Peptides against a protein of PDB entry 5VVV. Designs and how they scored, part 96

Target 1, 276 residues: chain A of PDB entry 5VVV
Amino acid sequence: FLCGVVEGFYGRPWVMEQRKELFRRLQKWELNTYLYAPKDDYKHRMFWREMYSVEEAEQLMTLISAAREYEIEFIYAISPGLDITFSNPKEVSTLKRKLDQVSQFGCRSFALLFDDIDHNMCAADKEVFSSFAHAQVSITNEIYQYLGEPETFLFCPTEYCGTFCYPNVSQSPYLRTVGEKLLPGIEVLWTGPKVVSKEIPVESIEEVSKIIKRAPVIWDNIHANDYDQKRLFLGPYKGRSTELIPRLKGVLTNPNCEFEANYVAIHTLATWYKSN
Target 2, 276 residues: chain A of PDB entry 5VVV as posed
Amino acid sequence: FLCGVVEGFYGRPWVMEQRKELFRRLQKWELNTYLYAPKDDYKHRMFWREMYSVEEAEQLMTLISAAREYEIEFIYAISPGLDITFSNPKEVSTLKRKLDQVSQFGCRSFALLFDNIDHNMCAADKEVFSSFAHAQVSITNEIYQYLGEPETFLFCPTEYCGTFCYPNVSQSPYLRTVGEKLLPGIEVLWTGPKVVSKEIPVESIEEVSKIIKRAPVIWDNIHANDYDQKRLFLGPYKGRSTELIPRLKGVLTNPNCEFEANYVAIHTLATWYKSN

## One batch from the design tools (peptide; made by RFdiffusion4, then SolubleMPNN)

Design b2_p17_2_s3 (from b2_p17_2, 8 letters changed)
Fold by OpenDDE base, seed 3:
Parts: structure tokens; C-alpha cells; sequence
Structure b2_p17_2_s3 (fold): chain B 276 residues (1-276), chain A 17 residues (1-17)
């Protein structure tokens, strides 16, 4: 069961010292996972093709080593979906080389994120793939296999919550394709019925699990505030029955952008997890 | 709800970057 934090917000990424402090806290609270997915880290999303410099590499290696020190699984995410051409072998090769570099930093767990992108394929991709889901699954499976089928590999669908499913969760052709064609060893991220789910009913997890043919990992936006900088979410982790735990592969909270604001959010997640 | 409306609007803008 993956339980911890996803740094998955837009805005100023946490600094290395904050991330190390996070790892210390996660260990202390008996959480086990950190997903590196800072949207405004340039080489994560906007410039996903670009290799890390020597200096950046040293920083990431140090960060990954720190995660290991605190027995936190470090998952490196990349978000190529803004401008990748799925059918272009050069693009696939570029993605492979980028993840090879990160593997050399000591990273063993990875994620491909296709959240917050348009449901569009270019003309070249339309000639090759039957749908957007087919294109995403194809590259995800290929990368997963190329990396030697790592123990933890995550996929974030474009339809990552109930609200984004067309026509709905149980009838989504997109999610059906994901469920049927995504290799079984790849986990699927999900935010619940909504982007920001006040509640995640057990029935809603059963519904999505059926179509994706696996238990999801919750990307939990209950404390996310990147979308409204006027708000700070200081309340406890709530609206999730502990009955969800046996029905999930994990829960990763995407908390407030302000690192110092997240004590209650993360601590109460830990309490929730250990209460089962 | 209000939060989701704000969030979705925000995320739609991000999809256009």
C-alpha cells in the first residue's frame, strides 16, 4: 500500500531541504511514498525532453539518496502530454533517454502523467492510434517494459476523476481502453468522483476499479490549493472511510503549496492509514 | 461545488500552456 505525499501542484516547487524534511516526517509517521510531480519544474512538464544538467543531476541524486535514507519510495513522474507526438519514434526515444538518466540517479519507481491536457491527437497520431487512450497506453506500456518493469510504475489518466469521464466512469471508452490494454503491473492514479473530492465513497472506488481492472492509487487533492491561492486547507484528512484501504493500491495526498501548512494534512492522513 | 469549479477552470488554463 503506497501512502504518502505527491508533490503534484502548480506553483513554486518545494526546495530540496523541504523535501528532505518531508521524508523525515513521512518516516516518523510511518508513511512510505513520495511522488515527485511538481508541475512547474521545467524538465518535468514544459521541457520534459531536456536532460538534467550536471548540477540538477547532483541535486536529484542527493534527493533520491535522502528518500532512501528515510526508507521512502521515491517515484519520479514526468508529464510529456502537452506536446508529445505518440507515433514519433524519436519522441519515444527521447522519453526513454530521460528516464534512463533518472534511473542512473538511483530512481527505481516511475510515473507517466497525462493529466491536465486536451483530448486531442495530432494528424500523425490519428493515423496510428485508434484513440487518445490507445496512444497513451501504447507509450506507457513500452516505457514500462523498457525500464524492466519496475516494481512501482504509475499512470495518470486524462480522465482521472468521475467528473472528467465521458459519458461517465462505468461507460468511459477511454477508461475501458486503459483497463483493457494497460499492462497489469502499472498502477492507475485517481482523484475520486471530483478533482477535489470532499468524499470518496467506497462504491465510487468499486466502480472505477471495475473499468480499469485494478485498484487505483488515490491522488488526493483534498488539501490542494494551487488552484486558489486565496485558500489554505488546514483541516484533517476526512471523507474517506478506512474501508477504502483494502480497495486501494495507495493514497498520495497532494497538499497545500506552502510546505509549512501541511502538518495537519499529512499527519492526519497517517492517522487514517494506521487506523485500519 | 465551488472548489471544483475553480479547480477545473484553473486546470483548463494549464492544459493550454
Amino acid sequence: as target 1 above (276 residues)
Amino acid sequence: DELNEIAIKFLKEKAKE
Scores: peptide ipSAE 0.701, ipTM 0.965, DockQ to the pose 0.812
Fold by OpenDDE base, seed 5:
Structure b2_p17_2_s3 (fold): chain B 276 residues (1-276), chain A 17 residues (1-17)
Amino acid sequence: as target 1 above (276 residues)
Amino acid sequence: DELNEIAIKFLKEKAKE
């Protein structure tokens, strides 16, 4: 069971010292996972093709080593979906090289994120792939296999919540393709019925699990505030029955952008997790 | 709800970057 934090917000990424402090807190609270997915890290999303510099490499290596020191699984995410051409072998090779570099930093767990992108393919991709889901699954499977089928590999679908499913969760051709074609060893991220789910009913998890043919990992936006930085979410982790735990592969909270605001959010997640 | 609508609007803008 993956339980911890995803740094998955837009806005100023956490600094390395904050991330190290996070790892210490996660260990102390008996959480086990950190997903590196800062949207405004240029080489994560906007410039995903660009390799890390020597200085950036040193920082990431140090960060990954720190995660290991605190027995936190470090998952490196990349979000190529803004401008990737799925059918272009050069794009696939570029993605492989980028993840290979990160692997050389000592990273063993990875994620491909296709959240917050348009639901369309370019003309070239339409000639090769039957659907957007087929394109995403194809590259994801290829990358997963290229990396030697790492123990932890995550996929974030474009339809990552109930509201984004067309026509709905149970009938989504996109999610059906993901469920049927995504390799079984790849986990699927999900935010619940909504982007920001006040509640995640058990029935909603059963519904999505059926179509994706696996238990999801919750990317939980309950404390996310990147969409409205005038707000801080300081309340406890709530609206999730502990009955969800046996029905999930994990829960990763995407908390407030302000690192200092997240004590209650993360601590109460830990309490929730241990209460099962 | 209000939060979800704000979030969706925000994320739709991000998808256009």
Scores: peptide ipSAE 0.712, ipTM 0.966, DockQ to the pose 0.862
Fold by OpenDDE base, seed 1:
Structure b2_p17_2_s3 (fold): chain B 276 residues (1-276), chain A 17 residues (1-17)
Amino acid sequence: as target 1 above (276 residues)
Amino acid sequence: DELNEIAIKFLKEKAKE
């Protein structure tokens, strides 16, 4: 069971010292996972093709080593979906080289994210792939196999919550393709019925699990505040029955952008997890 | 709800970058 934090918000990323402090807190509270997915880190999303510099490499190696020291699984995410051409072998090779570099930093767990992108494929991709889901699954499977089938590999669908599913969760052709064609060793991220789910009913998890043919990992936006700079979410982790735990592969909270605001959010997640 | 409407609007703008 993956339980911890995803740094998955838009806005100023956390600094390396904050991330190291997070690892210490995660270990102390018996949590086990950190997903590196800061949307405004240039080489994660906007400039995903660009290799890390020598200085950036040293920082990432130090961060990954710190995660290992605190027995926290470090998962490196990349978001190529804004402008990748899925059918172009050069694009696939570029993605492989980027993840090879991160592998050399000592990273062993990875994620491909296709959240918050346009559903339209370019003309070249339409000639090769039957749908957007087929294109995403193809590259994800290829990368997963290329990396030697790492023990932890995550996929974030474009339809990552109930309200984004067309026509709905149980009948989505997109999610059906993901469930049927995504290799079984790849985990799927999900935010619940909504982008920001006040509640995640057990029945809603059973519904999505059926179509994706696996238990999801919850990307939990209950404490996310990147969408409203006037709000801080300081309340406890709630609206999730502990009966969800045996029905999930994990829970990663995407908390407030302000690192100092997240004590209650993360501590109460840990209490929830240990209460089962 | 209000929060989800704000969030969806925000994320739709991010998809246009």
Scores: peptide ipSAE 0.706, ipTM 0.966, DockQ to the pose 0.780
Fold by OpenDDE base, seed 4:
Structure b2_p17_2_s3 (fold): chain B 276 residues (1-276), chain A 17 residues (1-17)
Amino acid sequence: as target 1 above (276 residues)
Amino acid sequence: DELNEIAIKFLKEKAKE
């Protein structure tokens, strides 16, 4: 069971010292996972093709080493979906090289994120793939296999919540394709019925699990505030029955952008997790 | 709800970057 934090917000990423402090807190609270997915990190999303510099490499190596020190699984995410051409072998090779570099930093867990992108393919991709989901699954499977089938590999679908599913969760052709064609060793991220789910009913998890053919990892936006930084979400982790735990592969909270605001959010997640 | 409306609007803008 993956339980911890996803740094998955837009806005100023956390600094390395904050991330190290996070690892210490996660360990103390018996959480086990950090997903590196800062949307506005230069080489995570906007410029995902660019290799890390020597200085950036040193920082990431240090960060990954720190995660290991605190027994926190460091999952490196990349979001190529803004402008990747899925059918272009050069794009695939570029992604491979980028992830190879990160692997050299000591990272062993990875994620491909296709959230917050348009539901369309370029002309070249349309000639090769039957659908957007097919394109995403193809590259994800290829990368997963290329990396030697890491123990932890995550996929974030474009339809990552109930409201984004067309026509709905159980009948989504996109999610059906993901469920049927995504390799079984790859986990699927999900935010619940909504982007910001006040509640995640058990029935909603059963529904999505059926179509994706696996228990999801919750990317939990209950405390996310990137969409309105005039708000801080300081309340406890709630609206999730502990009955979800055996029906999930994990829960990663995507909390407030302000690192200092997240004590309650993360601590109460830990309490929730340990209460089952 | 209001939060999701704000969030979705925000995220749709991000998809256009």
Scores: peptide ipSAE 0.716, ipTM 0.967, DockQ to the pose 0.799

Design b2_p17_2_s4 (from b2_p17_2, 8 letters changed)
Fold by OpenDDE base, seed 5:
Structure b2_p17_2_s4 (fold): chain B 276 residues (1-276), chain A 17 residues (1-17)
Amino acid sequence: as target 1 above (276 residues)
Amino acid sequence: DELNEIAIEFLAKRAKE
């Protein structure tokens, strides 16, 4: 069971010292996972093709080593979906080279994120793939296999919540394709019925699990504030029955951008997790 | 709800950057 934090927000990424402090707190609270997915880290999303510099490499190596020190699984995410051409072998090779570099930093867990992108494929991709889901699954499977089938590999669908599913969760051709064709060793991220789910009913997890043919990992936006940084979400982790735990592969909270604001959010997640 | 409407609008803008 993956339980911890995803740094998955837009806005100023956390600095390395904050991330190291996070690892210390996660260990103390008996959580086990950190997903590196800062949207405005340039080489994560906007410039995903760009290799890390020597200085950036040193920082990431140090960060990954720190995660290991605190027995936190470090998952490196990349978000190529803004401008990748799925059918272009050069794009696939570029993605492979980028993840190879991160592998050399000591990273062993990875994620491909296709959240917050246009649903339309380019003309070249339409000639090769029958649907957007087919294109995403194809590259995800290829990368997963290329990396030697890591123990932890995550996929974030474009339809990552109930409200983004067309026509709905149970009848989504996109999610059906993901469920049927995404290799079984790859986990699927999900935010619940909504982008920011006040509640995540058990029935909603059963519904999505059926179509994706696996238990999801919750990317939980309950405390996310990147969409309105005039707000701070300081309340406890709530609206999730502990009955969800046996029906999930994990829960990763995407909390407030302000690192110092997240004590209650993360601590109460830990209490929730340990209560079952 | 209000939060989701704000969030979706925000994410839609970021998807087009």
Scores: peptide ipSAE 0.653, ipTM 0.958, DockQ to the pose 0.855
Fold by OpenDDE base, seed 4:
Structure b2_p17_2_s4 (fold): chain B 276 residues (1-276), chain A 17 residues (1-17)
Amino acid sequence: as target 1 above (276 residues)
Amino acid sequence: DELNEIAIEFLAKRAKE
């Protein structure tokens, strides 16, 4: 069970010292996972093709080592979906090289994120793939296999919540393709019925699990505030029955952008997790 | 709900980067 934090917000990323402090807290609270997915980190999303510099590499190596020190699984995410051409072998190779570099930093867990992108493919991809889901699954499977099928590999679908599913969760051709074609060792991220799910009913998890043919990892936006940084979400982790735990592969909270605001959010997640 | 409307609007903008 993956339980911890996804740094998955837009806006100013956390600094390395904050991330290290996070790892310390996660360990103390018996959480086990950190997903590195800062949307506005330069080489994570907008410039995903760019290799890390020597200085950046040293920082990431240090960060990954720190995660290991605190027994936190460091999952490196990349979001190539803004401009990747899935059918272009050079793009795939570029992605491979980037992840190879990160692997050299000691990272062993990875995620490919296709959230917050347009649902259409370019002309070249349409000639090769029957759907957007097929394109995403193809590259994800290839990367997963290329990396030697790491123990933890995550996929974030473009339809990552109920409201984004067309026509709905249970009948989504996109999610059906993901479920059928995504290799079984790859986990699927999900935010619940909504982008920001006040509640995540058990039934909703059963529904999505059926179509994706696996228990999802919750990317939980309950405390996310990147969409309105005039708000701070300081309340406890709630609206999730502990009955979800056996039905999930994990929960990663995507909390407030302000690192200092997240004590309650993360602590109460830990309490929730340990209560079962 | 209000939060999701705001969030979706925000994310839609970010999707167009």
Scores: peptide ipSAE 0.684, ipTM 0.963, DockQ to the pose 0.832
Fold by OpenDDE base, seed 1:
Structure b2_p17_2_s4 (fold): chain B 276 residues (1-276), chain A 17 residues (1-17)
Amino acid sequence: as target 1 above (276 residues)
Amino acid sequence: DELNEIAIEFLAKRAKE
């Protein structure tokens, strides 16, 4: 069971010292996972093709080593979906080389994220793939296998919540394709019925699990505040029955952008997890 | 709800950057 934090927000990423402090807290609270997915980190999303510099590599190696020191699984995410051409072998090779570099830093767990992108494929991809889901699954499976089928590999669908599913969760051709064709060793991220789910009913998890043919990992936006700078979410982790735990592969909270504001959010997640 | 409306609007803008 993956339980911890996803740094998955837009805005100023956390600094390395904050991330190291997070690892200390996660260990102390008996959480086990950190997903590196800061949207406005340039080489994560907008410039995903660019290799890390020597200086950046040193920082990431140090961070990954720190995660290991505190027994936190470090998952490196990349979001190539803004401008990747799925059918272009050069693009696939570029993605492979980028993840190879991160592997050299000591990273063993990875994620491919296709959230917050347009549903339209380019003309070249339309000639090769039957649908957007087919394109995403194809590259994800290829990367997963290329990396030697790491123990933890995550996929974030473009339809990552109930409201984004067309026509709905149970009848989504996109999610059906993901469920049928995504290799079984790859986990699927999900935010619940909504982007920001006040509640995540057990029935909603059963519904999505059926179509994706696996238990999802919750990317939980309950404390996310990147979408509104006027808000800061300081309340407890709630609206999730502990009955969800045996029906999930994990829960990763995407908390407030302000690192210092997340004590309650993360601590109460830990309490929730341990209360099962 | 209000939060989701704000969030979706925000994410839609970021998807077009």
Scores: peptide ipSAE 0.681, ipTM 0.962, DockQ to the pose 0.856
Fold by OpenDDE base, seed 3:
Structure b2_p17_2_s4 (fold): chain B 276 residues (1-276), chain A 17 residues (1-17)
Amino acid sequence: as target 1 above (276 residues)
Amino acid sequence: DELNEIAIEFLAKRAKE
């Protein structure tokens, strides 16, 4: 069961010292996972093709080593979906090389994120793939296999919550394709019925699990505030029955952008996790 | 709800970068 934090917000990424402090807290609270997915880290999303510099590499290696020190699983995410051409072998190779570099930093867990992108494929991809889901699954499976089928590999669908599913969760052709064709060893991220789910009912998890043919990992936006920096969410982790735990592969909270604001958010998640 | 509406609008904007 993956339980911890996803740094998955837009805005200023946390600094290395904050991330290290996070790892200390995660260990102390008996959480086990950190997903590196800062949207405004340039080489994560906008410039996903670009290799890390020597200086950046040193920082990431240090960060990954710190995670290991505190027994936190470090998952490196990349978001190529803004401009990748799925059918272009050169693009696939570029993605492979990028992830190879990160592997050299000591990273063993990875994620491909296709959230917050347009649903349209380019003309070249339309000639090769029957749907957007097919294109995403194809590259995800290929990368997963290329990396030697790492123990933890995550996929974030474009339809990552109930409200984004067309026509709905249970009948989504997109999610059906994901469920049927995504290799079983790849986990699927999900934010619940909504982008920001006040509640995540057990039934909603059963519904999505059925179509994706696996228990999801919750990307939980309950404390996310990147979408409105005038708000700060200081309340406890709530609206999730502990009955969800046996029905999930994990829960990763995407908390407030302000690192210092997240004590309650993360601590109460830990309490929730240990209370099942 | 209000939060989700704001979030969706925000995400839609960021998707167009």
Scores: peptide ipSAE 0.664, ipTM 0.960, DockQ to the pose 0.854

Design b2_p17_3_s1 (from b2_p17_3, 9 letters changed)
Fold by OpenDDE base, seed 4:
Structure b2_p17_3_s1 (fold): chain B 276 residues (1-276), chain A 17 residues (1-17)
Amino acid sequence: as target 1 above (276 residues)
Amino acid sequence: LLKKYEEAKERAFKAAL
């Protein structure tokens, strides 16, 4: 069971010292996972093709080493979906080289994120792939296999919540393709019925699990505030039955952008997780 | 709130492009 934090918000990323402090807190609270997915980290999303500099490499190596020191699984995410051409072997090879570099930093767990992108493929991709889901699954499977089938590999679908599913969760052709074609060792991220789910009913997890043919990892936006930087979400982790735990592969909270605001959010997630 | 979140993400996405 993956339980911890995703740094998955828009806005100013956490500094390396905040991330190290997070690892100390995660260990102390018996949480086990950090997903590196800061949307405004240029080499994570906008410039996903760009290799890390020597200085950036040293920082990431130090961060990954710190996660290991605190027994926190460091999952490196990349979001190539803004402008990747899935059918272009050069793009696939560029993604491979980027993840190879991160592998050299000692990273062993990875995520491919296709959240917050347009559903449209370019003309070249339309000639090769039957759908956007087929394109995403193809590259995800290829990268997963190329990396030697890492123990933890995550996929974030473009339809990552109930409200984004067309026509709905159980009938989504996109999620059906993901469920049928995504290799079984790859985990699927999900935010619940909504992007920010006030509640995540058990029935909603059973519904999505059926179509994706696996238990999801919850990307939990309950404490996310990137959409309203004038608001802090300081309340407890709530609206999730502990009956979800045996039906999930994990829960990663995407908390407030302000690192210092997240004590209650993360601590109460840990209490929730240990209560089952 | 959700609509504002989706709109904010969409704006952040568009501002990054």
Scores: peptide ipSAE 0.054, ipTM 0.749, DockQ to the pose 0.116
Fold by OpenDDE base, seed 2:
Structure b2_p17_3_s1 (fold): chain B 276 residues (1-276), chain A 17 residues (1-17)
Amino acid sequence: as target 1 above (276 residues)
Amino acid sequence: LLKKYEEAKERAFKAAL
């Protein structure tokens, strides 16, 4: 069971010292996972093709080493979906080289994120792939196999919550393709009924699990504030029955951008997780 | 593109509240 934090917000990423403090807190609270997915890390998303500099590499190596020191699984995410051509072997090779570099930093767990992108494929991809889901699954499976089938590999669907599913969760051709064609060792991220879900009912997890043919990892935006930085979400982790735990592969909270605001959010997630 | 999707995400967040 993956339980911890995704740094998955838009806005100023956490500094390395904050991330190290996070790992100390995660360990102390018996949480086990950190997903590196800061949207405004340019080499994560906008410039995903660009290799890390020597200085950036040293920072990431230090961060990954710190996660290991605290027994926190460091999952490196990349979000190539803004401008990748899925059918272009050069794009696939570029993605492979980027993940090879991160593997050299000591990273062993990875994520491919296709959240917050357009559903439209380019003309070249439309000639090769039957759908956007087929294109995403193809590259995800290829990368997963290329990396030697790492123990933890996550996929974030473009339809990552109920409100983004067309026509709905149970009838989504996109999620059906993901469920049928994504290799079984790849985990699927899910956010619940909404982008910010006040509640995540058990029935909603059973519904999505059926179509994706696996228990999801929750990307939980309950404490996310990147959409309104004038607000801080200081309340407890709530509206998730502990009956979800046996039906999930994990829960990763995407909390407030302000690192200092997240004590209650993360601590109460840990309490929730340990209550089962 | 990013800003457009950020704005779309923000709208989705706000509609979820």
Scores: peptide ipSAE 0.056, ipTM 0.797, DockQ to the pose 0.435
Fold by OpenDDE base, seed 3:
Structure b2_p17_3_s1 (fold): chain B 276 residues (1-276), chain A 17 residues (1-17)
Amino acid sequence: as target 1 above (276 residues)
Amino acid sequence: LLKKYEEAKERAFKAAL
């Protein structure tokens, strides 16, 4: 069971010392996972093709080493979906080389994120792939296999919550293709009925699990505040029954952008996890 | 909301380049 934090917000990324402090807190609270997915990290999303510099590499190596020191699984995410051409072998090779570089930093766990992108393929991809889901699954499976089938590999669908599913969760052709064609060793990220789910009912997890043919990992935006600068949610982790735990592969909270605001969010997640 | 925020951030980023 993956339980911890995703640094998945838009806004100023946490500094390396904050991330190390996070790892210490995660270990202390018996949480085990950190997903590196800062949306405003240029080489994560906007410039996903660009290799890390020597200086950036040293920082990431140090961060990954710190995660290992605290027994935290470091998952490196990349979000190529803004401008990747799925049918172009050069793009696939570029993605492979980028993930090879990160693997050399001692990273063993990876994620491909296709959240917050348009459902449109370019003309070249339409000639090769039957749908956007087919294109995403194809590259995800290829990368997963290329990396030697790492123990933890995550996929974030474009339809990552109930409100983004067309026509709905159980009838989504996109999620059906993901469920049918995504290799079984690849985990699927999900935010619940909404992007920010006040509640995640058990029945909603049973519904999505049926179509994706696996238990999801919750990307939990309950404490996210990047979308509303006036929002600071300091309340406990709530609206999730502990009955979800046996029905999930994990829960990763995407908390407030302000690192110091997240004590209650992360601590109460840990209490929730240990209460099962 | 997140996608709308992304679109705003992308516009701000492109305007700063």
Scores: peptide ipSAE 0.042, ipTM 0.708, DockQ to the pose 0.084
Fold by OpenDDE base, seed 1:
Structure b2_p17_3_s1 (fold): chain B 276 residues (1-276), chain A 17 residues (1-17)
Amino acid sequence: as target 1 above (276 residues)
Amino acid sequence: LLKKYEEAKERAFKAAL
């Protein structure tokens, strides 16, 4: 069971010392996972093709080593979906080289994120792939196999919550393609019925699990505040039954942008996890 | 709140294109 934090918000990323302090807190609270997915990191999303500099490499190696010291699984995410051409072998090779570089930093766990992107493929991709889901699954499976089938590999769908599914969760052709064609060793991220789910009913997890043919990892936006810079979400982790735990592969909270605001959010997630 | 977050994410995506 993956339990911890995803740094998955828009806005100023956490500094390396905040991330190291996070790992210490995660270990102390018996949590085990950190997903590196900061939306405004240029080399994560907008400039995903660009290799890390020597200085950036040293910082990432130090961060990954610190995660290992605290027995925290460091998952490196990349979001190529803004402008990738899925049918172009050069694009696939560029993605492989980027993940090879991160593998050399000592990273062993990875994620491909296709959240918050347009559903339209370019003309070249439409000639090769039957749908957007087929294109995403093809590259995800290829990368997963290329990396030697790492123990933890995550996929974030474009339809990552109930409100984004067309026509709905149980009938989505996109999620059906993901469930049928995504290799079984790849985990699927999900935010619940909504982007920010006030509640995540057990029945809603059973519904999505059926179509994706696996238990999801919850990307939990309950404490996310990147959409309202005037608000801090300081309340406890709530609206999730402990009956979800045996029905999930994990829970990763995407908390407030302000690192110092997240004590209650993360501590109460840990209490929830240990109460099962 | 949800609609505002979904709309904010959609705007952030469109501003990055």
Scores: peptide ipSAE 0.057, ipTM 0.759, DockQ to the pose 0.114

